Peptides against a protein of PDB entry 9IZ0. Designs and how they scored, part 72

Target 1, 345 residues: chain A of PDB entry 9IZ0
Amino acid sequence: ITCLGSNGHTYKQLVKGGNDDLRQDAVMEQVFEQVNGFLRSYRKTSQRNLSMRTYKVIPLALKTGVIEWVQDTIPLGEYLDSAHKVYHPKEWSLSTCRKLIAEKQMEDLETRLKVYDLVCRHYRPVFRHFFLESYADPVQWFTTQTNYARSTAVASVLGHVLGLGDRHGQNILIDKTSGEVIHIDLGIAFEQGKKLPVPECVPFRLTRDVVDGMGITGVEGVFRRCMEFTLETLRREEDSLLSVLEVLRYDPLFSWLISPLRRMKKQKMQLENFNQPESGNITTDASRDPKIQRNNVSGESEAERAILKVRQKLSSTLSVEASVGELIRIAQDPSYLALMFCGWS

## One batch from the design tools (peptide; made by RFdiffusion4, then SolubleMPNN)

Design b1_p12_5_s3 (from b1_p12_5, 7 letters changed)
Fold by OpenDDE base, seed 3:
Structure b1_p12_5_s3 (fold): chain B 345 residues (1-345), chain A 12 residues (1-12)
Amino acid sequence: as target 1 above (345 residues)
Amino acid sequence: LEELRKIYGAPS
């Protein structure tokens, strides 16, 4: 829809309805706004303009709401599919790569690693080209690539700490003007991605293309340093962050668990990506909402576990540098990446 | 930028 604001400006908005609970997205955006307050208060993060880029979400009903249309953006996955065809036209298609990974999904780790390595040899990273093609001026190129590395670092730390799941290439937007990342569809949080049919076993998305966009220094430049400063800020503001999350513990509308409907939808998408016939709009009229009595008592226990897990991730037992080093290592480890859903490529 | 385009390749 397009709305005229009281200020005379026209705003494009996305209306979502059906099976997605936009209250999860709205709450996570509020948490990010609070974290952005902490990042502005701390010298090391404020001097670098570190922020999680946010968007407005207005829940209207249990399964309906309005989302801000983020202008001048492209989904990372859409860019990468298009760019790979241009820059590497002799390499394998994304569909071929996904098929090969999918065919071996039930095999042992050694077999899955061999297939993942084979796919990596036939599908090279291209995301560096986003910055080279979009910015003709060296200063703009450097600025936007720096903004990308900074925003990705903030999103990676927050994604780990809050346990954000479902970080596939369609849920990450790239701003064409700033180079910043925008994370969307935040309804899988607090490690609920590990409860998916194919578990998410990485702390955040740090695939080869995500690294390629950081330029020649990869993770060892702006990205690592900005992760360190972000984590240092979150450790400093631990009590403030936990207090924000404790408010959600008592929110009867917030779900600390993945909804059965969302789990089933993701299960179908994971299974249908094994069997693509080009089959059209199956409007599955899943109109039968089973009255799942939300046992409130089970929600409080899962909230307490989620908050405890956030506290554990903010622990100062390891240095900031050691903690960030381990997170970067795990996020890039082929033994984890080869176990991911084929749609994560 | 031309040196970077030489290193990273231009779109064909």
Scores: peptide ipSAE 0.000, ipTM 0.273, DockQ to the pose 0.019
Fold by OpenDDE base, seed 2:
Structure b1_p12_5_s3 (fold): chain B 345 residues (1-345), chain A 12 residues (1-12)
Amino acid sequence: as target 1 above (345 residues)
Amino acid sequence: LEELRKIYGAPS
């Protein structure tokens, strides 16, 4: 839809309907706004303009709402598919790579690692080209690549701490002006991604293309240092962050658990969006969500477990540097990445 | 930038 603002400007907006509870997205965006407050208050993060990029979500009903159309963006996955065809036209198609991983989904770790390595040799990173082609000026190139590494670092720390799932290439937008990342579809949080039919076992998305966009220093430059400063800020503001999450514990509308139906639907939609060309109005019949009597007792116990898990991730038992080092290691470990959904890498 | 483009194989 297109709306006329009170300022006389025209704003494009996305209306989502169906089975997605946009209240979770709206709540998670509110958590990001609070975290952005902490990042602005702390000198080390403020001096670098560290922030989680947010977008406006207005839930209208249980399964419908209006989302801000983030202008001048492209999905990471859309750019990568196009760039691979241009820069590596002799390599395997993304469809071929996904098929090979999917065919081995039920095999042992050793077999899955061999297939993942084979795919990696025939599908090389290209995301460096986004910055080289989009920004002809050296200062703009360096600035936008720096902004990308900074925003990815903030999103990686927050994604780990809040247990964000479903971080595939279509749920990460790149701002074509700033180089910053925008995370969308926040409907899987608090480690509920581990409950998907193919479990998410990495703390955040740090695939080869995500690293390639950081330039020649990869993770050992701006990215690592900005993760460290972000985690240092969140550890200092632990009580403030936990207080924000405790308010959500008492929100009767917030869902700490992903429903089995929502799990199956998200994974099916991932498979379908990878196989269909652009145009399909997927009218998935929304009719038979059984009135799950949410036993309030189960929701409170899951909220408490989620908050305890956030507190554990903010623990100062390890240094900030050691904690960030381990997160970066796990997020890139082939033993985890080879177990992910075929559309993850 | 032109040297970086050459290193990364981006079209000039």
Scores: peptide ipSAE 0.000, ipTM 0.234, DockQ to the pose 0.018
Fold by OpenDDE base, seed 5:
Structure b1_p12_5_s3 (fold): chain B 345 residues (1-345), chain A 12 residues (1-12)
Amino acid sequence: as target 1 above (345 residues)
Amino acid sequence: LEELRKIYGAPS
């Protein structure tokens, strides 16, 4: 829909209806707004303008709401698919790469690693070209690449701490003006991604293309330092962050659990969206979700476990540098990346 | 390291 604001500006908005619970997105955006308050209060993060990019979500009903349309953005996955065809027209198609990974999904780690390495040799990173194409001025190029590395660092720390899942290339937008990342579809949080049919085994998305966008320094430049300052801020504000999450424990509308049906549907929709050419009418048949009586007792125990895991991730047992170093290592480790869903590539 | 291994699992 398009709304005329009282200020005379026209705002495009997405009306979402159907099976997705927009309350989880709205709650996660509220948590990000609080974290952005902490990042603004701390000198090391405020001097770098570190923030999680947010968007407005207004739940109207259990499965219906209005979402802000983030202007001047492109999905990371959409850019990468187009750019690979332009810059590497002799390499394998994304569909071929996904097929090869999917065919080996039930095989051992060694077989999956061999296929992942083979795919990596036939599908090279291209995301550096986004900045070279979009920003002809060297100052704009450097500024936007720096903003990308900063926003990706904040999103990576928050994504790890809050256990954000479903971080495929369609759920990460790139702002064409600032180079910042915007994370959308926040309906998998608090490590519920590990409960998907193919479990998520990495802390955040740090694929070869995500690193290629950081330029010649990769992870060792702005990205690592901004992760360290973000984690230092979150450790300092641990009690404040946990207090925000405790309020959600008592929200009868918040769902700490992904339903089994939603788990299967998320990864199935990822497969279907990649196999269909542009025929736009997905009539999602409104199969009546059976009234699973949400035993309230199961929700409270999952909230407590989620908050405990957030506390553990904020532990000062390791230095900030050691913790960030290990997160970066795991997020780039082929032994974890080869275990991911074929849509993660 | 051990806590991160407990969180992500060892790649088996």
Scores: peptide ipSAE 0.000, ipTM 0.219, DockQ to the pose 0.036
Fold by OpenDDE base, seed 4:
Structure b1_p12_5_s3 (fold): chain B 345 residues (1-345), chain A 12 residues (1-12)
Amino acid sequence: as target 1 above (345 residues)
Amino acid sequence: LEELRKIYGAPS
C-alpha cells in the first residue's frame, strides 16, 4: 500500500498477511532499538555511528500487519544472483549450486565439504561490485563500503547474541544509499534456526560474498573492529539487555519457539527452492503427519534457556578480541558453511 | 586521517 503521511510525503508500506506472526518481528525491532541506545551511549560505538538498522513493524492482528517498506533497498541474494550472472556468466547458476548441495545434504561431512568446495570454485564472490557499480565517487564508494562493514558487524554480533536465524540472502537487505544492511523476517530468534530442516550452524552470515563486500581488508578491517566494539558494548550493557529480554518472558504474545506452522513453511520454501518446476505431478501424499510429541516444555523453560544462552554469549570468560576472533572463524569455517542451505555466497 | 581514525579506530 502507499500511505500519505501527515507531512505530505508518500510512504510505501508492505501489508503482510498469512501465517507469519509479525509480533516477533516487532519485538525484535524493539530490542534492536534498545541496543541502538546502548551503542549510542558507548563512546567507541557512538563515534562510529554503529547501529542495527531497524524498520517499523505494526502488527494489526495475529497474522497480519504493516511493515515499513524499506526504500532504496535490494535483497542481498537478489543482487548476488544478478551480479553473478553479469560478472561470471560462464560459472554455474545459483540453481545448479543449490541442486548439488541438496543432493549431498544427507551425506557425510567430507562429501559435503567436497561439494561445497566444488560449488565455491564454480560460483565466485561478486559482492564487491555492488559498491563499485553503485558509487562512482570514490568517497561515496569508501563511505558506503565502510557503512556496510559497520552495519554487518553490528548485525553479526547482535544476530549471534540474540540467536537470529534464517539469515539467508533474501532476509538481508542492502541500502543502496548508505550501504548498510537491514535484517528482515526476524521471527526465528534464540537459536531456533537450529530447529530448521537445514540447521543453522554458523553464528551469523559471513559467507564469501558477505566478506567480498567488505573490500580488500575483508574481515580484518572495519568489520572485526566494529564487531569488537559492539560486543564490548553489549557486555557492558548485559544487565540492561537481559532486563529487556526478561520483559519478553512475561509477554504472553511473544513466542520463544518457532511455531510448527513457520517451521513447515520454511521447510516447504527450502524444498521449493530445490524443485525447479519440472511439471511432474508429484502427489506428495501429505498424510504422514509425524505426531510431533508436543513435549509440553513450558514456554517459561524455553524463555529461561534463551536468556541463559544470551548471558552465556555475553560472558567475559574470553576477551572481546578472542570471542570475535572465534565467531569470525566459525562463521567462515567451510565445515559449517558446507552444512548450510546456501553457505557459498 | 581523522575520518580514518573514526573508521578503523586509532591504531594501537
Scores: peptide ipSAE 0.000, ipTM 0.354, DockQ to the pose 0.014

Design b1_p12_5_s4 (from b1_p12_5, 5 letters changed)
Fold by OpenDDE base, seed 5:
Structure b1_p12_5_s4 (fold): chain B 345 residues (1-345), chain A 12 residues (1-12)
Amino acid sequence: as target 1 above (345 residues)
Amino acid sequence: SELLSERVGAPA
């Protein structure tokens, strides 16, 4: 829909209905706006204009709401699928790569590593071409690539601290004007990604294409330094951040657990990628809404465990540099990446 | 296709 604002501007909006609870997205966007306040107040982050890009979410009901349409964006996964066909037309298709990883999903780590390394040799990174295609001016190219590395660093630290999951290429938008990343569909938080049928075992998305977009310095340039300044700011504002999360503990609209429906949908999608499309009309009789007695007692205990994990991730036991170094190492480790869902790479 | 239409809404 398009709305005319009281200011005379037209706003494009997405009306979403049916399956997803937009209240989680709205609450996470409020947490990001508070964190953006901390990033603006601290000199090291403010001087670099470090922020988490946000979008407006207005929940209207349990399964209905209005989302801001983020103009001039493209999903990372949509760009990558198109760019791989253009720049590497002799390499394997994304479908072939996903099939090979999926066929080995139940095998041992050694077998999964061999298949991951095989796929990596036949499917090379292309995301550097986004900046080369979009920005003919060298100053604009350098500025947008720098903005990409900065915004990815902020999103990586926040994604780790808040335990954001489901960070596949369709849940990450790229702004075509600024080069900044926008994270969408925030309904997997506080490490609930570890409860998926294929557990998420990396702190954030740092795949080969995410690194290729940072240019010749990769992770060792703007990205690492901006992760360090972001983590330093969050450690300084720990009590303020924890106070925001404690308010959410008592919010009856916020769910600290993965929705059973969302878990089942992810399980079905993971199983359907193994089976050829036999046209079986499985009429899933969705009519049995199990009255999940939300035992309020279980929700409070999960909220407390989530806040304790946030505090542990903000611990000053390691230096900022050592903590960021270990996060970057784990996020790029083939032993973790080979265990991810076939749609992760 | 279906994952694209649900998350990156087709311009509705």
Scores: peptide ipSAE 0.008, ipTM 0.425, DockQ to the pose 0.087; fails the geometry check
Fold by OpenDDE base, seed 4:
Formats: structure tokens, C-alpha cells, sequence
Structure b1_p12_5_s4 (fold): chain B 345 residues (1-345), chain A 12 residues (1-12)
């Protein structure tokens, strides 16, 4: 829809319908705004304008809401699919790569690593081209690439700490004006990505293309340092962040668990990528399960576990540099990436 | 995973 603002400007908005509960997205955006407050208050992060890019979410009902249309954006995955066809027209298609990974999904780690390496050799990173093609001015190019590395660093730390899942290329928008990343579809948080049919085993998305967008310094430039400053800020503000999350513990509208419907949707969509023939109509008539009453006691225990995991991720047992170093290592480790869903690439 | 997330913008 297009809304006329009281300022006379027209704003595009998405009306999202269907099965996705926008309340979780709205709550995560509120958490990001609080974190942005911490980042503004801390000198090391404020001096770098570190922030999680946010968007407005207004839940109207369980299955309906209004989302701010983030103008001048492109999904990372859409850009990458298009750019790979342009810059590497002799390499394998994304569909071919996904198929090969999918065909080996049930195999051992060694077999999956071999296929992942094979795919990596036939599908090279292209995301550097986003900055080269979009920004003819060297100052604008450098600024936008820097903003990309900064925003990706904030999103990576915050995504790890909050356990954001489902961080595939369509859930990450790139702002064409600033180069910043915008994370969308926040309905998988607090490590619920590990409950997907193919468990998410990386702390955040740091695929080869995500690194390629950082330019010649890769992760060792602006990205690592901005991760360090972000994590240092979050550790300093641990009690403040945990207090924000404790409010959500008592919010009856907030679910610490992945919605069964969302899990089923993700499961179906993961299976469709396997070209497995529809095994017949399990019309699970979702209408009849009277289990609505058992959810409160299980919800509180899941909230406690989620908050405990956030606290553990903010632990000062390791230095900020060591913690960030390990996160960057794991997020790029082929032994983890080869275990991911075939669509994670 | 590209087809899996509704864009902020795609009508369901």
C-alpha cells in the first residue's frame, strides 16, 4: 500500500498477510532500537556511527501487519544470483550448486565438505561488484563499502547474541544508497534456527560473498574492529540488554519458540528444494490440538534458557578480540558451512 | 533459501 503521511510525503508500506506473526519482528526491532541506544552512548561505537538498521513493523493481528517498505534496497540473494550470471557466466548456476549440496545432505561430513569445496570452486564470490558498479565516485565507493562492513559487523554480533536464525540471502537487504545491511524476517531468534530441519550451526552469515563485499581487507579490516567494538558495548550494557529481554519473558504476545506453523512452512520449503515428490496429504488438521493451555510453563522455561544463552554469549571469560576471532572463524568454517541448508550459500 | 522468505514488499 501507499500511505500519505501527515507531512505530505507518500510512504510505501507492505501489508503482510498469511501465517507469519509480525509481533516477533516488531519486538526484535524494539530490541535493536535499544541496542542502537547503547551503541550511540558508547564512544567507540558512536564515533563510527555503528547501528543495527531497523524498519518499522506494526502488527495489526496474529497474521497481519504493516511493514515499512525499505526503499532503495535489494535482497543480498537477488543481487548475488544476478551478479553471478553477469560476472561468472561460465560457472555453475545457483540451482546446480544447491542441488549438489542437497543430494549430499544426508551424507557424512567428509562427503559434504568435498561437495561444498567443489561448489565453491565453481561458484565464486561476486559481491565486491555491488560497490564497484553502484558507486562510480571513489569516495562514495569507499564510504558505502565501509558502511556495509560496519552494519554487517553490528548485525553479526547482534545476530549471534540474540541467536537470529534464517539469515539467508533474501532476509538480508542491501541499502543501495548507504551500503548498509537491513535484516528482515526476524521470526527465528534465540537459537530456534537450530530447531530447523537442517540446523543452523554458524553464529551469523559470513559466507564468501558477505566477505567479498568487505573488499581487499575482508574480515580483517573494518568488519573485525566493528564487531569488537559492538561486542564490547553489548558486554558493557549486559544488564541493560538482559533487562530488555526480561520484559519480553512476561509478554504473553512474545514467543521464545519457533511457531509450529513457521517451522512447518520452513520444513516444506526446505523439502521442495530437494525435488522430493509430495508424499501424500498429511492434512494435519491443525484445528484440533487442545494444547493451548500447556504453553505457559514451557514458555517461561524457554525464555529462561534463551536469556541464559544471551548472558553466556556476553561472557567476559574470553577477551573481546578472542571472542570475535572465534565467531569469525566458526562463521567461515567449511565444516560448519557444508552442514548448512543448500540454500544458505 | 531464496524463495523461502517473503520480501518485505511481496504480498503473500
Amino acid sequence: as target 1 above (345 residues)
Amino acid sequence: SELLSERVGAPA
Scores: peptide ipSAE 0.007, ipTM 0.428, DockQ to the pose 0.108; fails the geometry check
Fold by OpenDDE base, seed 3:
Structure b1_p12_5_s4 (fold): chain B 345 residues (1-345), chain A 12 residues (1-12)
Amino acid sequence: as target 1 above (345 residues)
Amino acid sequence: SELLSERVGAPA
């Protein structure tokens, strides 16, 4: 839909209906706005304009809402798929890479590492070209690449701390004006990504293309330092952040668990990306809403476990530098990336 | 486009 704002600007809006609870997204956006308050309050983060980019989510009903269409954006995956065909026209298609990874999904780690390495050799990073194509002025190029590395660092720390899942290239938008990342579809949080059919085993997305966008310094430049400053800020504001999350414990609308329906939908989308579109209209009559008796007691225990994990991730047992170093290591480890649905790009 | 429309909803 298109809405005329009271400011005379026209806003494209996305109406989501039927299958996904937007309340999870709306709550996570509220958490991000609180975190953005913390990031503005500290000199090290404020001087760098560190923020999690947010978008407006208005839940209208249990399975219906309006989402702000973020203008001037492109999904990271959509850009990468297009750019890879231009810059590496002799390399494998994304569909070929996906197929090879899927065919080995049930195999041992050694076999999965071999196929991951093979895919990586036949599907090279291209995301640096986004900045080179979009910004002819060297100052704009440097500024937007810096904004990308900064926003990716904030999103990586927050994604780890809050246990954001489903961080594939279609759920990460790139702002074409600023170079900043915008994370969308926040309905998998608090490590529920580990309960997906293909478990998410990385703390955040730090694939080869995500790193290629950071330029020649990769993770060792702006990205690492901005992760450190973000984590330092979150550790200082631990009690404030935990207090915000405790409010969600008492929100009967917030789901600390991935719904079986969301899990099945994500499983189906993972499988359909491997099968050629057989045009089978499987009208799954999803009309039988099983009355999931949310035993309130189970929800509260899962909330408490989620909050405890957030507290553990904010622990000062390791230095900020050591903690960030370990997160970057794990997020780039081929032994984890080879287990992912799309760990090569 | 399609994966975004399935995940975020179709642009109405």
Scores: peptide ipSAE 0.007, ipTM 0.444, DockQ to the pose 0.086; fails the geometry check
Fold by OpenDDE base, seed 1:
Structure b1_p12_5_s4 (fold): chain B 345 residues (1-345), chain A 12 residues (1-12)
Amino acid sequence: as target 1 above (345 residues)
Amino acid sequence: SELLSERVGAPA
């Protein structure tokens, strides 16, 4: 829809309806605004204008709401698919790469690593070209690449701490003006991504293309330093952050668990990518209703476990540098990346 | 493309 604002400007808005609970997105955006307050108050983060980019979410009902259309953005995955065809027209398609990873999804780690390495050799990173194409002025190029590395660092730390899942290339927007990342579809948080049919094993998205966008220094430049300053800020403001999350514990509308419907939809999408239509009448007797043992895990006990995990991730047992170093290592480790869903890339 | 169109509700 397009709305006319009281200021006479027209605003595009996305009406989302159906199976997705926009209340989770709205709550996560509120948490990000509070974290942005902490980042503005701390000298090391404020001096670098570190923030999580947010968007407006207005839940209208249990499964309907209005989302701000983030203008001048492109999904990371859409850019990468188009750019790869331009810069590497002789390499494999993204669909071919996804198929090969999917075909080996049930195999051992060694087999999955061999396929992941094979795919990596036939699908090279291209995201550096986003900045080179979009910004002819060297100052704008450097500024936007720096903003990208900064915003990716904030989103990586915050995404790890809050346990954000489903960080595939379509759920990460790039602002074509600032170079900043915008994370969307926040309906998988507090490590609920580990409960998916293919568990999410990495702390955040740090694929070869995400690193390629950081330029020649990769993770060892602006990105690492901004992760360190962000984590230092969140550790300093631990009690404030936990207090914000405790308010959500008492929100009867907030779901600490992945929706069974969203889990089933993801499971179906994962299975449909395997079924070429061989016309075999397998009458799968769908009558085996898996008795969803409603383990009445009280919503309170899931909230408490989520908050405890946030506290554990903010622990000062390791230095900020050691903690960030481990997160960066795990997020890039082929042994974890090869275990991810074929749509992760 | 298809993954976006199914998850991003109908553009109204």
Scores: peptide ipSAE 0.007, ipTM 0.423, DockQ to the pose 0.095; fails the geometry check

